# Peptides against a protein of PDB entry 7BDX: the designs that were tried, part 45

Target 1, 212 residues: chain A of PDB entry 7BDX
Amino acid sequence: EMGAAACTLLWGVSSSEEVVKAILGGDKALKFFSITGQTMESFVKSLDGDVQELDSDESQFVFALAGIVTNVAAIACGREFLVNSSRVLLDTILQLLGDLKPGQCTKLKVLMLMSLYNVSINLKGLKYISESPGFIPLLWWLLSDPDAEVCLHVLRLVQSVVLEPEVFSKSASEFRSSLPLQRILAMSKSRNPRLQTAAQELLEDLRTLEHN

## One batch from the design tools (peptide; aimed at target 1 A74, target 1 (a further copy) A76)

Design b2_p17_3_s4 (made by RFdiffusion4, then SolubleMPNN; from b2_p17_3, 13 letters changed)
Fold by OpenDDE base, seed 4:
Parts: sequence; structure tokens; C-alpha cells
Structure b2_p17_3_s4 (fold): chain B 212 residues (1-212), chain C 212 residues (1-212), chain A 17 residues (1-17)
Amino acid sequence: as target 1 above (212 residues)
Amino acid sequence: as target 1 above (212 residues)
Amino acid sequence: LEEDRKLVEEIGVEARE
């Protein structure tokens, strides 16, 4: 209980850039983010048994951890830190996104995807995550999620890849061969306006790349 | 481990006034400080058995909690919050300071005393803590601590009482009858310069009050 | 461009029970 409360407060205040700088300026940041990955992994592994209540202290704690990572990755120095010093955490996030079934831990998936999206703003970060083994299949796996918010953040991450020629060129063959075009087209007709827009924008970006 | 790491980061960033405002601006502050008191109390109660290693995760966690309270109390809005909405936490701190033996949990005592001192900067806070049952005996109990840093912060808290006529007048009879003058005089000769100065200043303040 | 793209997750803007 206390850990979840403290972590939740840390998440809330980490929305401030100055707080992120303060977190990263200390010698404790490396340990914190190392244990973060382990904690998130342990939580996901615990799900294969009892349906942990969505609003449990454990869930809230892990959500707060993922939220902190997201807010750190929202800042340039935070992205630099994660990409340089916390690659294991990024690898863990990618792994967990693959291990979670469609519809499972939706809130956690959203937060993890938001963090990866923020990492993708940095070219070095985008290169790192996009060159991860199974990255492209992972994107399509995640697009099979019934949750519109999960799909939205997947599409945003795909867009980050597509908009960077240096990254896209390396993955272009696999990307084109495996692209779930019908799924993306279906999302462009979604009743969720954010999902609809993201799918439409991605389709436009892809069309632009086919003509170049 | 993760809880201690998160709480330690929260402690570090809570040194910023803006972070304290952010902590208090949320609806989660009340719950956090309520559970803080309970966690600190549970920790102190656990000490009657095994000598918990000073550098344990549990110890670090509780130190971080006490540090957060201290940093919150350092800010005007934080003092207002504690005095208005978290009185149970203040009562718990006073209780725990009484329950801890001389030389026991020195670091925690220091942090708790620092938080009470910060609360005492506000007249309403000073009134609240000084009117607590057994407050004056508690101060003298804490002055029996062999640790110079504990004694320093006790003397500072005593000084806060002495410097406020509205508060001192209510306790003056008990204060004068129980004052450990010889102990304070001994501290004014301490090799610790901070303790020496604090004891000397208090003796001067007391002399000024006897002449008025 | 980076500032326009970032996602920040704040707790408590909406009382997420």
C-alpha cells in the first residue's frame, strides 16, 4: 500500500521536466529503473494465475512505474538516459508487450507504449527499439488488441518508424511484407475519433512512401 | 526494494517547493500521509525484536517517508496541510519520538524532529504540537539522547516554543519546573559546535524571559 | 517538434478511481 502511494505521487510529480531532471541527476536513477523493469516483469508473470483485481495495490504500483518511465521519456534528457543507461528496461517493456495477451493489462500496455513512443522521438531511441528482435511482429501483435487506446499508441509508434527514413529503410522489406493493411483500414473507420485519425494519417504516410 | 527506491526518489525531489505543491495539489496527499504515519509506527513497533540492519530497505523506506514529511513541512502550504489535514501524522510522530529509546533509530528521530521543527515555524502548528499531551516531558526525554544531532533538533524545537510568547505563556509553569538546566548547560560546552551554539542561544533566550 | 510529439501521463487530472 505505502509503496503504491509513494510511487503514485512520484508519477504525478514526474510530469514536471524539472522533477525528471532531479530524478536523473542523482546516483539512484540507475538502480530505480533497473528494479522498475524487474518489478514490471514480476507483475506480468504473476498474471498467468489469479486474475489480479485491476485496482489492486500491485496494479497501481506497476501503473505508476510505467507512468514514471513515460514521463521520463517525454523529456530529452530522460530519453538520453533510457537509451544510454537503461536499455534493459526498454528490452523488458518490449518483452512484456509481447507476453501480454490481447485485452490483458490494457492500462499497462498503454503506458508502456506511450513510453516507447516517447523514446522513439529520439533518433537513437527509435533506432534502438526498432532494431530489437521481433519489433515489427510485435507491432502487429499489439494491433490485434481489441482496445482502441492500445491500438492508437501502436499506430503512433508505427508512424514514428515510418516518418524516419533512416529507420524505415532498414525495416522496409519486412514492414511491407507483413503490414496488416486491412486491420489499419478498419481502424480508419473506427468510431473512436483518435484511432480513426491515427489510422488515416498512417495510411497517408504509407502512400507517400510508396510513391517515393 | 522498489518501494524504498521510489520513496527515496520522491524524498529527493520533494526538496523542491514546486514538487511539494504538486504533491499537495492532488487528492492523493491525504491517503499518502495517513499511510505514512501507519508505516512509520509499524516500523518502530518492529524494532522491539530483531536489530533491523540500519541500511535495510525497510529502514531506508521509513527514512524517506520522514524526509518527505520534513520537506513538506519546510513549505508554508505544506505546514498548513499537515496542521489542518494530517494531525494524526503529527500525533504519530510525537508518539514515536516518545517510544524510541535513547540512541535508538537516531536518523529517524532526527528527521521526525526536523519535521516538527518545520511545523513549529507556523504559529498554528506550534500551538498544535506544544499543546499535545506530554509534549514538555517528551522534549526532556529526547534531550537524554546521547546523539548530538538529536539533541540539536530538540533544542531547536524548544527554542521555537520559547520564542513564541503566546505558546510559552501556556507552558511556562511546567517548563520552568521541569527544565533540565544542567543538561542544557552541559550541551553548551559540547565539542559539537552546532549543539554548543543551540544550547547557548537557548540559555540566552531563557535568561531574557526570566528578566521580563 | 519534439515538444509537440511527447506524451505525458499525469495522475489525477481526472479523478481516475
Scores: peptide ipSAE 0.040, ipTM 0.814, DockQ to the pose 0.111
OpenDDE base, seeds 1, 2, 3, 5: peptide ipSAE 0.039, 0.040, 0.037, 0.030; ipTM 0.813, 0.813, 0.815, 0.807; seed 2 fails the geometry check

Design b2_p17_4 (made by RFdiffusion4)
Pose (drawn by RFdiffusion4):
Structure b2_p17_4 (pose): chain A 212 residues (1-212), chain B 210 residues (1-210), chain P 17 residues (1-17)
Amino acid sequence: as target 1 above (212 residues)
Amino acid sequence: EMGAAACTLLWGVSSSEEVVKAILGGDKALKFFSITGQTMESFVKSLDGDVQELDSDESQFVFALAGIVTNVAAIACGREFLVNSSRVLLDTILQLLGDLKPGQCTKLKVLMLMSLYNVSINLKGLKYISESPGFIPLLWWLLSDPDAEVCLHVLRLVQSVVLEPEVFSKSASEFRSSLPLQRILAMSKSRNPRLQTAAQELLEDLRTLE
Amino acid sequence: PSALTALPPSATLTSPS
């Protein structure tokens, strides 16, 4: 209970750039981010499907962990630190997104997809994520999730890699062969404007790159 | 005059999340949200045989109080704090909406309805408001108001209550059937565009979940 | 001064609330 309360407080204060700089400056953050991935992996493996039932100081603990990782990656030196020091945590995040079934732990998936988008803002972070093993199959599969907030964050991550045609050029062929053009087109007609324009903007960039 | 000027200044700066977080600790020593409800209750009681005066120092004091409550509830930890600590203030807001006759204190009713919408974004806040005494009769009473802006914010609150699970097993199925569908339909053909679109949106949501 | 409606979630930031 005490461990989760401290992680929740740290999640609250981590929204500040001044606090994020202080976390990376203290010589204990490396251990914190290594054991964070282990705790997130342990939490996901412990779930035999079901849902989560807002596990008392268990779900709130991993949500605080993913929330902290997201708020750290939201700051320039935070996403820089993560791609240099905590590359194993990035591997764990990409692994746990594929390990989590559609509809299972939706809040955890959005926090994790938000952190991957943030880390992709860093040039090395974009290279590391896009060059990870089944990255393209993971993207199109996360789009098969019924939750609209998960689809929105997948499209934002896809738009981020698509916005760097150099990195996008390495993962050619499968971007044309396997992309769920129909699902992205359906998302460009959603009554949710943020999801609709995200898919509309991604479609504009996808059609423009195939011709230019 | 001085009290209202300081409250208006606080309403201006309360649009910041950093200021809202700073306000939530101050409620301990000076019961800011506890005495806010008393001041709002005292103001409406003082309008015995009369309606609003406006441009007054007293009118802008309670507008600033309701504006501050709204700007606090607009921040995630603000609406979380209100539903945990300031449930009496939420009771007062819901009570004063019913106590105010139609056409009386229109600006105050809109600001109060905006705060309830914001608190309803919080899961517990939605339960607390929808399970409050006389809540459905209050929605009907507020929709009989001639002012379009008040009707708009009632429809926005009703839309917020209609969306999300609320157990869904006839707990929300009966809430939808008990609404003034005729008045919502009349407001769907309204000459006020903002009101017409809110009633249209709400009607779509009522039909979608039927 | 004006009243605000509930702010939407940030695209890059999170909150424990």

Design b2_p17_4_s1 (made by RFdiffusion4, then SolubleMPNN; from b2_p17_4, 7 letters changed)
Fold by OpenDDE base, seed 2:
Structure b2_p17_4_s1 (fold): chain B 212 residues (1-212), chain C 212 residues (1-212), chain A 17 residues (1-17)
Amino acid sequence: as target 1 above (212 residues)
Amino acid sequence: as target 1 above (212 residues)
Amino acid sequence: PVPLEARPPSETRTSPY
């Protein structure tokens, strides 16, 4: 209980750039983010089947940790820190996104995807995550999720790859051969306006890349 | 482990006034400080005898909690919050200071005393803590501690009472009758220059009050 | 690209003031 409360407060204040700088400027930042990855991994491994008590202290703690990572990655110095000093955490997030089944731990998936998207704003971060083993298959696995918010954040991450020629060129063959076009087309007809827009924009970006 | 790390980071960033405002402006502040008191109490109750693993995760967590309370109390809005909305936490700190033996949990005692001192900067806070049952006996109990830092912070809290006529007048009879003058005189000869100065200043303040 | 901010689920902001 107390750990979840403290971590939730830390998450709330981590929206400030000055707080992110203070977190990273401390001598404990590396250890904190190392243990963060391990804690998130332990939580996902402890999930026996689909029954997650979403409102449990453990769940709230892990959500707060993922929220902190996201807010750190929202700041330029935070992205630089994660990509240079906490790559194991990024690898853990990618692994956990693969380990979770469609519909399982939706809130955690969203936060993890938001953190990866924020890391992808840095070209060095985008290169790192996109060159990770099984990255493209992972995106399609995640895009099979029934949750519109998960799918939205997957589409945003795909868009980050597509909009960066240096990254897209390296994976273009695999990307084109495995693209779940029918799934993206179905999302472009979604009743969720954010998902609909993101799917339409991605389809336009992909068409532009085929003509070049 | 992870809870202690998160709480330690929250403690570090709580030195900022803006972070204190963000903590208090959230909807979780009341619950957080309520659970904080309970957590500190549970820790002190779990101490079987004098053997505290001072470097344990639990100890570090409780120190961070006490540090957060101290840093909140260092800010004017934080003092107002504690005195108006978290009196149970102040009562818990007073109780725990009484429950701990001389030489036991020195770091925790220091942080708790620092928090009470900060609360005493507000006249409403000083009135509240000084009117607490057994407050004067508690000060003398704490002043029996072998630790110079504990004694220093007790002397500062005593000085806060002595320097406020409205507060001192209410307890002056009990204060004068129970004052451990020989102990304070011994501290005025301490090799610790901070303790020596604090004891000398308090003796001067007390002499001034006897002549008025 | 605009960074995404993760916010805790806020219940009603009770100002202590």
Scores: peptide ipSAE 0.173, ipTM 0.814, DockQ to the pose 0.108
OpenDDE base, seeds 1, 3, 4, 5: peptide ipSAE 0.124, 0.145, 0.173, 0.147; ipTM 0.813, 0.812, 0.814, 0.813

Design b2_p17_4_s2 (made by RFdiffusion4, then SolubleMPNN; from b2_p17_4, 6 letters changed)
Fold by OpenDDE base, seed 4:
Structure b2_p17_4_s2 (fold): chain B 212 residues (1-212), chain C 212 residues (1-212), chain A 17 residues (1-17)
Amino acid sequence: as target 1 above (212 residues)
Amino acid sequence: as target 1 above (212 residues)
Amino acid sequence: PVPLEALPPSETRTSPY
């Protein structure tokens, strides 16, 4: 209980750039983000046996951790810190996104995807994430999720890769050969306007790249 | 581990007034401070049996909680919040300071005393604390502590009471009849210059009040 | 690209005041 409450408050205040700088300027940041990855991993591993109630203190705690990572990654210095000093956490987030089944831990998936998207704004972060083994298959696995918010954040991460020529060129062959075009086309017809727009924009970006 | 790390970061960032405002402006503040009191109480109760290692994650967690309360109370809006909405926490801190033996949990005592001192800067806070049953005996009990920092913060809290005529007048008879004058005089000869100065200043303030 | 902020789920704005 108390840990979840403290972490939730830390998540709330991490929306401030000054708070992110204060978190990172301290000598505790490295340890915090290291334990964050381990804690998130332990939580996801615990889900294979028991349907943990979505409203548990444990769930709230892990959501707050993922929220903190997202808010840290929303700031330029936070992205730089994560990519330079917390690569294990990035690897853990990628692994957990692969371990979670479609429809499982939707809120956690969304937060983790938001954090990866924020990291992808940095070219060094985008390179690191996109060069991770199985990254492209992972994107398509995640795009099979029934949740529109999961799919939306996957499409944003795909767009970050597609819009960076230096990154996209390295994986363009694998990307083109495995692209779930029918799934993206189906999303462009979604009743969710955010998902619909993101899918349409990605389809336009992909067409632009085929003509070049 | 993770709870202590998150709470330690929250403590660090709570040194900012803007962070204190953000903590208090959220809908989670009341719950957080309520659970804080319960957590601190549970920790102190657990010490009666086992010598908890001073460097335990549990100790660090409770120190961070007390540090957060101190930093919140350092800000005017934080004092107002504690006195209006978290009186149970103030009562708990007073109780725990009474439950802890001389030399026991010195760091926690110091942080709790710092928080009470900060609350005492507000007239409403000073009234609330000083009107608590057994407050004057508690101050003298705490002044028996062998630790100079504990004694220093007790003397500061005594000074806050003495320097406020509206508060001091209500308990002046009890204060004068129970004052451990020899103990304070001994502290005025301390090798700790901070303790020495605080004891001397308090003795001067008390003399000024006897001549009026 | 605009960074995404993750906000904690706010329950009802019960003003403590």
Scores: peptide ipSAE 0.177, ipTM 0.806, DockQ to the pose 0.108
OpenDDE base, seeds 1, 2, 3, 5: peptide ipSAE 0.153, 0.146, 0.125, 0.170; ipTM 0.806, 0.807, 0.805, 0.804; seeds 2, 5 fail the geometry check

Design b2_p17_4_s3 (made by RFdiffusion4, then SolubleMPNN; from b2_p17_4, 7 letters changed)
Fold by OpenDDE base, seed 4:
Structure b2_p17_4_s3 (fold): chain B 212 residues (1-212), chain C 212 residues (1-212), chain A 17 residues (1-17)
Amino acid sequence: as target 1 above (212 residues)
Amino acid sequence: as target 1 above (212 residues)
Amino acid sequence: PVPLEALPPSETRSSPY
């Protein structure tokens, strides 16, 4: 209980840039983010099957951790910190996104994907995550999720890769050969307007890249 | 581990007034401070004897909680919040200060006394804590501690009572009849210059009040 | 690209009523 409450408060205040700077300016940041990765990994490994108690203190604690990482990554210095000093955490997030089944831990997946998207705003961050082994297959695996918010954040991350020529060129062959075009086309017809728009924009971006 | 790390970061960032406002402006503040009191109480009750592992994650966690309360109480809106909405936490801190033996949990005592001192800056807070049953005996009990920092923060809290006529007048008879004058006089000769000064100032304040 | 903020869930006030 108390750990989840403290972490939830830390998550709430981490929406401020000044708080992110204060977190990162301290001597505890490295340790905190290292243990964060381990804690998230332990939680995912402890899940029995596909049912998650979303309201459990343990779940709330891990959501708060993922939320903190996201909010840190929303700030330029936070992205720089994660990419320079917490690469193991990024690797852990990528691994956990692969370990979770479709429909499992939806809220955690969303938060982790939001953090990766924020990291992808930095060219160095985008390079790091996109050069991770199995990154392209992972995106397609995640895009098979039945949840619209998971898919939305996957499409945003795909768009970050597609919109950066220096990154996209390195994986363009694999990307084109494995692209789940029918899945993206289906999403462009989603009743979720945010998912629909994101899928349509990505399809337009991809068409633009084929003509160049 | 992770709870202590998160709480330690929250403690660090709570040194900012803007962070205190953000903590208190959220819907989680009441629950957090309620559970804080319970957690601190559970920790103190779980202590076997007078030996404390100061470097334990559990100890660090409780220190961080007490530090957060102190930093919240350092801000005007934080004092108002504690006095209006978290009186049970104040009662718990007073009780725990009575439950701990001299020399036991010195660092926790210091942090709790710092929080009470900060609360005492608000007249409403000072009234509340000074009107608590056994408050004057508690101050003298705490002043028997062998630790100079414990004694220093007790003397500061005593000074806050003495310097407020509206509060001091209510307990002046009990205060005068139970005053550990020899103990305070001994502290005025301490090799710790901060303790020496605080004891000397309090003796001067008390003399001034006897002549009026 | 605009960074994403993660907001903690507001506790649904369990109305004591």
Scores: peptide ipSAE 0.200, ipTM 0.816, DockQ to the pose 0.105
OpenDDE base, seeds 1, 2, 3, 5: peptide ipSAE 0.152, 0.144, 0.151, 0.160; ipTM 0.814, 0.814, 0.814, 0.816; seed 1 fails the geometry check

Design b2_p17_4_s4 (made by RFdiffusion4, then SolubleMPNN; from b2_p17_4, 8 letters changed)
Fold by OpenDDE base, seed 4:
Structure b2_p17_4_s4 (fold): chain B 212 residues (1-212), chain C 212 residues (1-212), chain A 17 residues (1-17)
Amino acid sequence: as target 1 above (212 residues)
Amino acid sequence: as target 1 above (212 residues)
Amino acid sequence: PEPLEARPPSETRSSPY
C-alpha cells in the first residue's frame, strides 16, 4: 500500500520538468531506475499464473513506475540520462513488451510505449532502441494487439523510426520485407480517430520513402 | 527496496513548494498521509524486539516519510492541510514520540520534531498540538534524550509554545510547575553551539514571561 | 515530435482552494 501511494505521488509530480531535474540531479537516480526495471520485470513474470487484479497495489506501483519513466523521458535531460545511464531499463522495457501477450497488461504496455516514444525523440535514444535485437519483429508483435491505444503508441514509435533517415536506412530492408501493411491499412479505417490518423500519416510517410 | 527508493526521491523533490502544492492538489494526498501515519506506527512497534539496522529499507522508508511530512509542513498550505485533513497523522507523530525511548530512533525523532515545529508556525497547528493530551509531559520526556539534535528540536517546539501568548496562557500553570529548568540550564552550557543558543534564548524568553 | 506526458488517473481536480 504505502509504496504504491508514494510512487503514485512521485508519478504525479514528475510531470514537472523541475521535478525531473531534481530526480536526476541527485545521487539516487541511478539506483531508482535500476530497481525500477527489476520491479517491472518481477511484476510481468508474476502474471503468468494469477490474473493479478488491475487495481492491486502491485499493479498501481508498476503503473506509477512506468509513468515516472515516461515523464522523465519527456524531458531532454531525462532522455539523455536514460540513454546514457539506464540502458538496462530500456532493454527491460523492450523485453517486457515482448513477454506480454496481446491484450495483456494494456495500460502498462501503453505507458512503456509512451516512454520508448519519448526516448525516440532523441536521435541517440532512437538509435539505441532501434538497434536492439528483434526491435522490428517486436513492433509488429505489439501492433497485433487488439487495443487501439497500444496500437496507436506502436504506430508513433514506428513513425519515429521512419522519419529518421539515419536510423531507417539501417533497417529499411527488414522493415519493408516484414511490414504488416494490411494491419496498418485496417487501422487507417479504425473508428478510433487518433489511431486512424496515425495510421494514415504513417502510410503517407511510407509512400514518400518508396518514391525516394 | 523499490518503495524506499521511490519515497526517498519523493522526499528529495518535496523540498520544492510547487511539489508540495502538486502533492496536495491531487486526490491522493489524504490517502497518502493516512497510510504514512500507519506505516510509521508499524515501524516503531516493530522496534521493541529486533534492533532494526538503521540502514534497512524499512528505516529509510520511514525516514523519507517523516521527511516528506516535514517538507509539507514547511509550506503554509501544507500546514493548513495537515491541521485540517491529517490530524490523525499529527496525533500519531505525538504518540510515536512518546513511545520511543531516549536515544532510540534519533533520526526519526528529529524528523518528527521538525515536522511538529513546522506545524507550530501556524497558530491553528500550534493550538492543535499543544492542546494534545500529555503534550507538556511529552516535551519533557523528549528533552531527556541524550541526543543534542533531538533536544534542540524539542527546545524549538517549546519556544513556539512560549512565544504564543494565546497558547501559553492555557498551559502556563502546568508548564511552570513541571519545567525541567536544571536540564535547560545544562543545555545552555552544551558544547553544541546550536543547542546552547536555543537553550539560552528559551531561558531569556521564560524570564521575560515571569516578569509580565 | 511532442513528448507524451503520462498522467496518473486524477478523478477530481478539487482545488482545495
Scores: peptide ipSAE 0.183, ipTM 0.823, DockQ to the pose 0.105
OpenDDE base, seeds 1, 2, 3, 5: peptide ipSAE 0.157, 0.178, 0.152, 0.181; ipTM 0.823, 0.822, 0.822, 0.823

Design b2_p17_5 (made by RFdiffusion4)
Pose (drawn by RFdiffusion4):
Structure b2_p17_5 (pose): chain A 212 residues (1-212), chain B 210 residues (1-210), chain P 17 residues (1-17)
Amino acid sequence: as target 1 above (212 residues)
Amino acid sequence: EMGAAACTLLWGVSSSEEVVKAILGGDKALKFFSITGQTMESFVKSLDGDVQELDSDESQFVFALAGIVTNVAAIACGREFLVNSSRVLLDTILQLLGDLKPGQCTKLKVLMLMSLYNVSINLKGLKYISESPGFIPLLWWLLSDPDAEVCLHVLRLVQSVVLEPEVFSKSASEFRSSLPLQRILAMSKSRNPRLQTAAQELLEDLRTLE
Amino acid sequence: LVEENIARSEEIRAEVS
């Protein structure tokens, strides 16, 4: 209970750039981010499906961990630190997104997809994520999730890699062969404006790159 | 005059999340949200045989109080703090909406309805408001108000209550059937565009979940 | 978008609290 309370407080204060700089400056953050991935992996493996039932100081603990990773990656030196020091944590995040079934732990998936988007803002972070093993199959599969907030964060991550045609050119062929054009087109007609324009903007960029 | 000027200044700065977080600790020593409800209750009681005066120092004081409550509830930890600590203030807001006759204190009713909408974004806040005494009769009473802005914010609150699970097993199935569907339909053909669109949106949501 | 991500993270934190 005490461990989760401290992680929740750290999640709250980690929204500040001044606090994020202080976390990376203290010679204990490397251990914190290594054991964070282990705790997130342990939490996901412990779930035999079901849902989560807002596990008392268990789910709140991992949510605080993913929330901290997201708030750190939101700061320039935070996403820089993560791609240099905590590349194993990025591997764990990409692995746990594929390991989590659609509809299972939706809040954890959005926090994790938010952190991957933030890390992709760093040039090396974009290279590391896009060059990870089944990255493209993972993207199109996360789009098969019924939750609209998960689809929105997948489209925002796809738009981020698509916005760097140099990195996008390495993962060619499968981007044309396997992309769920129909699902992205359905998302461009959603009554939710943020999801609708995200898919509309991604479709504009996808059609423009195939011709230009 | 001095009290209202300081409250208006606080209403201006309360649009910042950093300021809202700073306000939530101050409620301990000086019961800011406890005495806010008393001041709002005292103001409405003082309008015995009369309606609003406006441009007054007392009118802008309570407007600033309701505006601050709204701006606090607009921040996630603000609406979280209100439903945990300031449930009496939420009672007072819901009470004063019913106590205020139609056409009386229109701007105060809109600001109060905006704060209830914001608190309803929090899961516990939604339960607390929807399970409050006389809540459905209050929605009907507020929709009988001639002012379009008040009707708009009632429909926005009703839409917030209609969306999300609320157990869904006839707990929310009866809430939808018990609404003034005729008045919502009349407001869907309204000449006020903002009101017309809110009633239209709410009607779509009522039909979608039927 | 980064600001939204931070805000959404804070919102989820408030929900789970």

Design b2_p17_5_s1 (made by RFdiffusion4, then SolubleMPNN; from b2_p17_5, 8 letters changed)
Fold by OpenDDE base, seed 4:
Structure b2_p17_5_s1 (fold): chain B 212 residues (1-212), chain C 212 residues (1-212), chain A 17 residues (1-17)
Amino acid sequence: as target 1 above (212 residues)
Amino acid sequence: as target 1 above (212 residues)
Amino acid sequence: MIDENIKETEEIGAEVR
């Protein structure tokens, strides 16, 4: 209980850039983010079957951890830190996103996807995650999620790849051959306006790339 | 491990007034400080005999909690919060200071004493803690600690009482009759300059009160 | 390159999802 509560508070205050800098400016950051990945992985491994998110201290704790990672990744120096010093955490997040079934741990997926998206804001981060083995298949796996918020954040991550020529050029062949176009087209008709817009924008971006 | 690490980070960033305000501005603060006291108490109760501070996650966690309380109490709005909304925590801290043997959990004692001292900075906080049952005997109990840092922070707390006429007047009789004068005199000769100075100042303050 | 203005930040109040 106490750990989850403390971590939740840390998550809340980490929305401040100054707090992120304070976290990273100490000597505890490396250790913290190292064990963060392990903790998140341990949690996901403890899930059985199609288990939904539990209202538990463990779940809250992991959500808070994912939130902290997201908030750190929202800051330029935080992204640099993650890509330079916490690659294992990034790899773990990618792994966990693959380990979770569609519809499973939706909130956690959203938080992790938000963190990856934030990392993808800078070229170094985008390069790192996009060059991860199975990244493109992972995107499509995640895009099969029935949850609109999950899909939204996947589309945003896909867009980050598509809009960066240096990155996209490396995966263009795989991307084009495996693109779940019908799924994206379906999302462009979503009742969720954010998902709808994101899907439409991506389709436009893809058309632009095919004509260039 | 993760809980202790997260709490340690929260402790570090809570040195910022803005972070304290952020902690207190949310709806999680009450719950957090409620379970904080319980966690600290549980830890102290788990100690056997003359156990010294353990290099454990549990110890680190409790130290971080005490540190957070200290940092919160360092801010005016934090003191108001503690006195208004977390009296149980204050009572718990007082209790734990009594439960710990001289020389036991020195770092924790220091942190707790620092928090109480910070609370004593405002009149409302000082009134509350000084009116706690057994407060004066507790001070003398703590002042018997062989550790100079513990004694230093006790003397500072004693000074807060002595320098506030409205508070001191209520306990003056008990204070005068039970004052460990010889112990304070010994501290005024300490090799620790901070302890020495604090003891000297208190002796001067006491003399002033006897002549008025 | 995506504008940093599109960054995601999570706050306790925004946890309601």
Scores: peptide ipSAE 0.033, ipTM 0.807, DockQ to the pose 0.091
OpenDDE base, seeds 1, 2, 3, 5: peptide ipSAE 0.025, 0.028, 0.024, 0.021; ipTM 0.804, 0.807, 0.808, 0.801; seeds 1, 2, 5 fail the geometry check

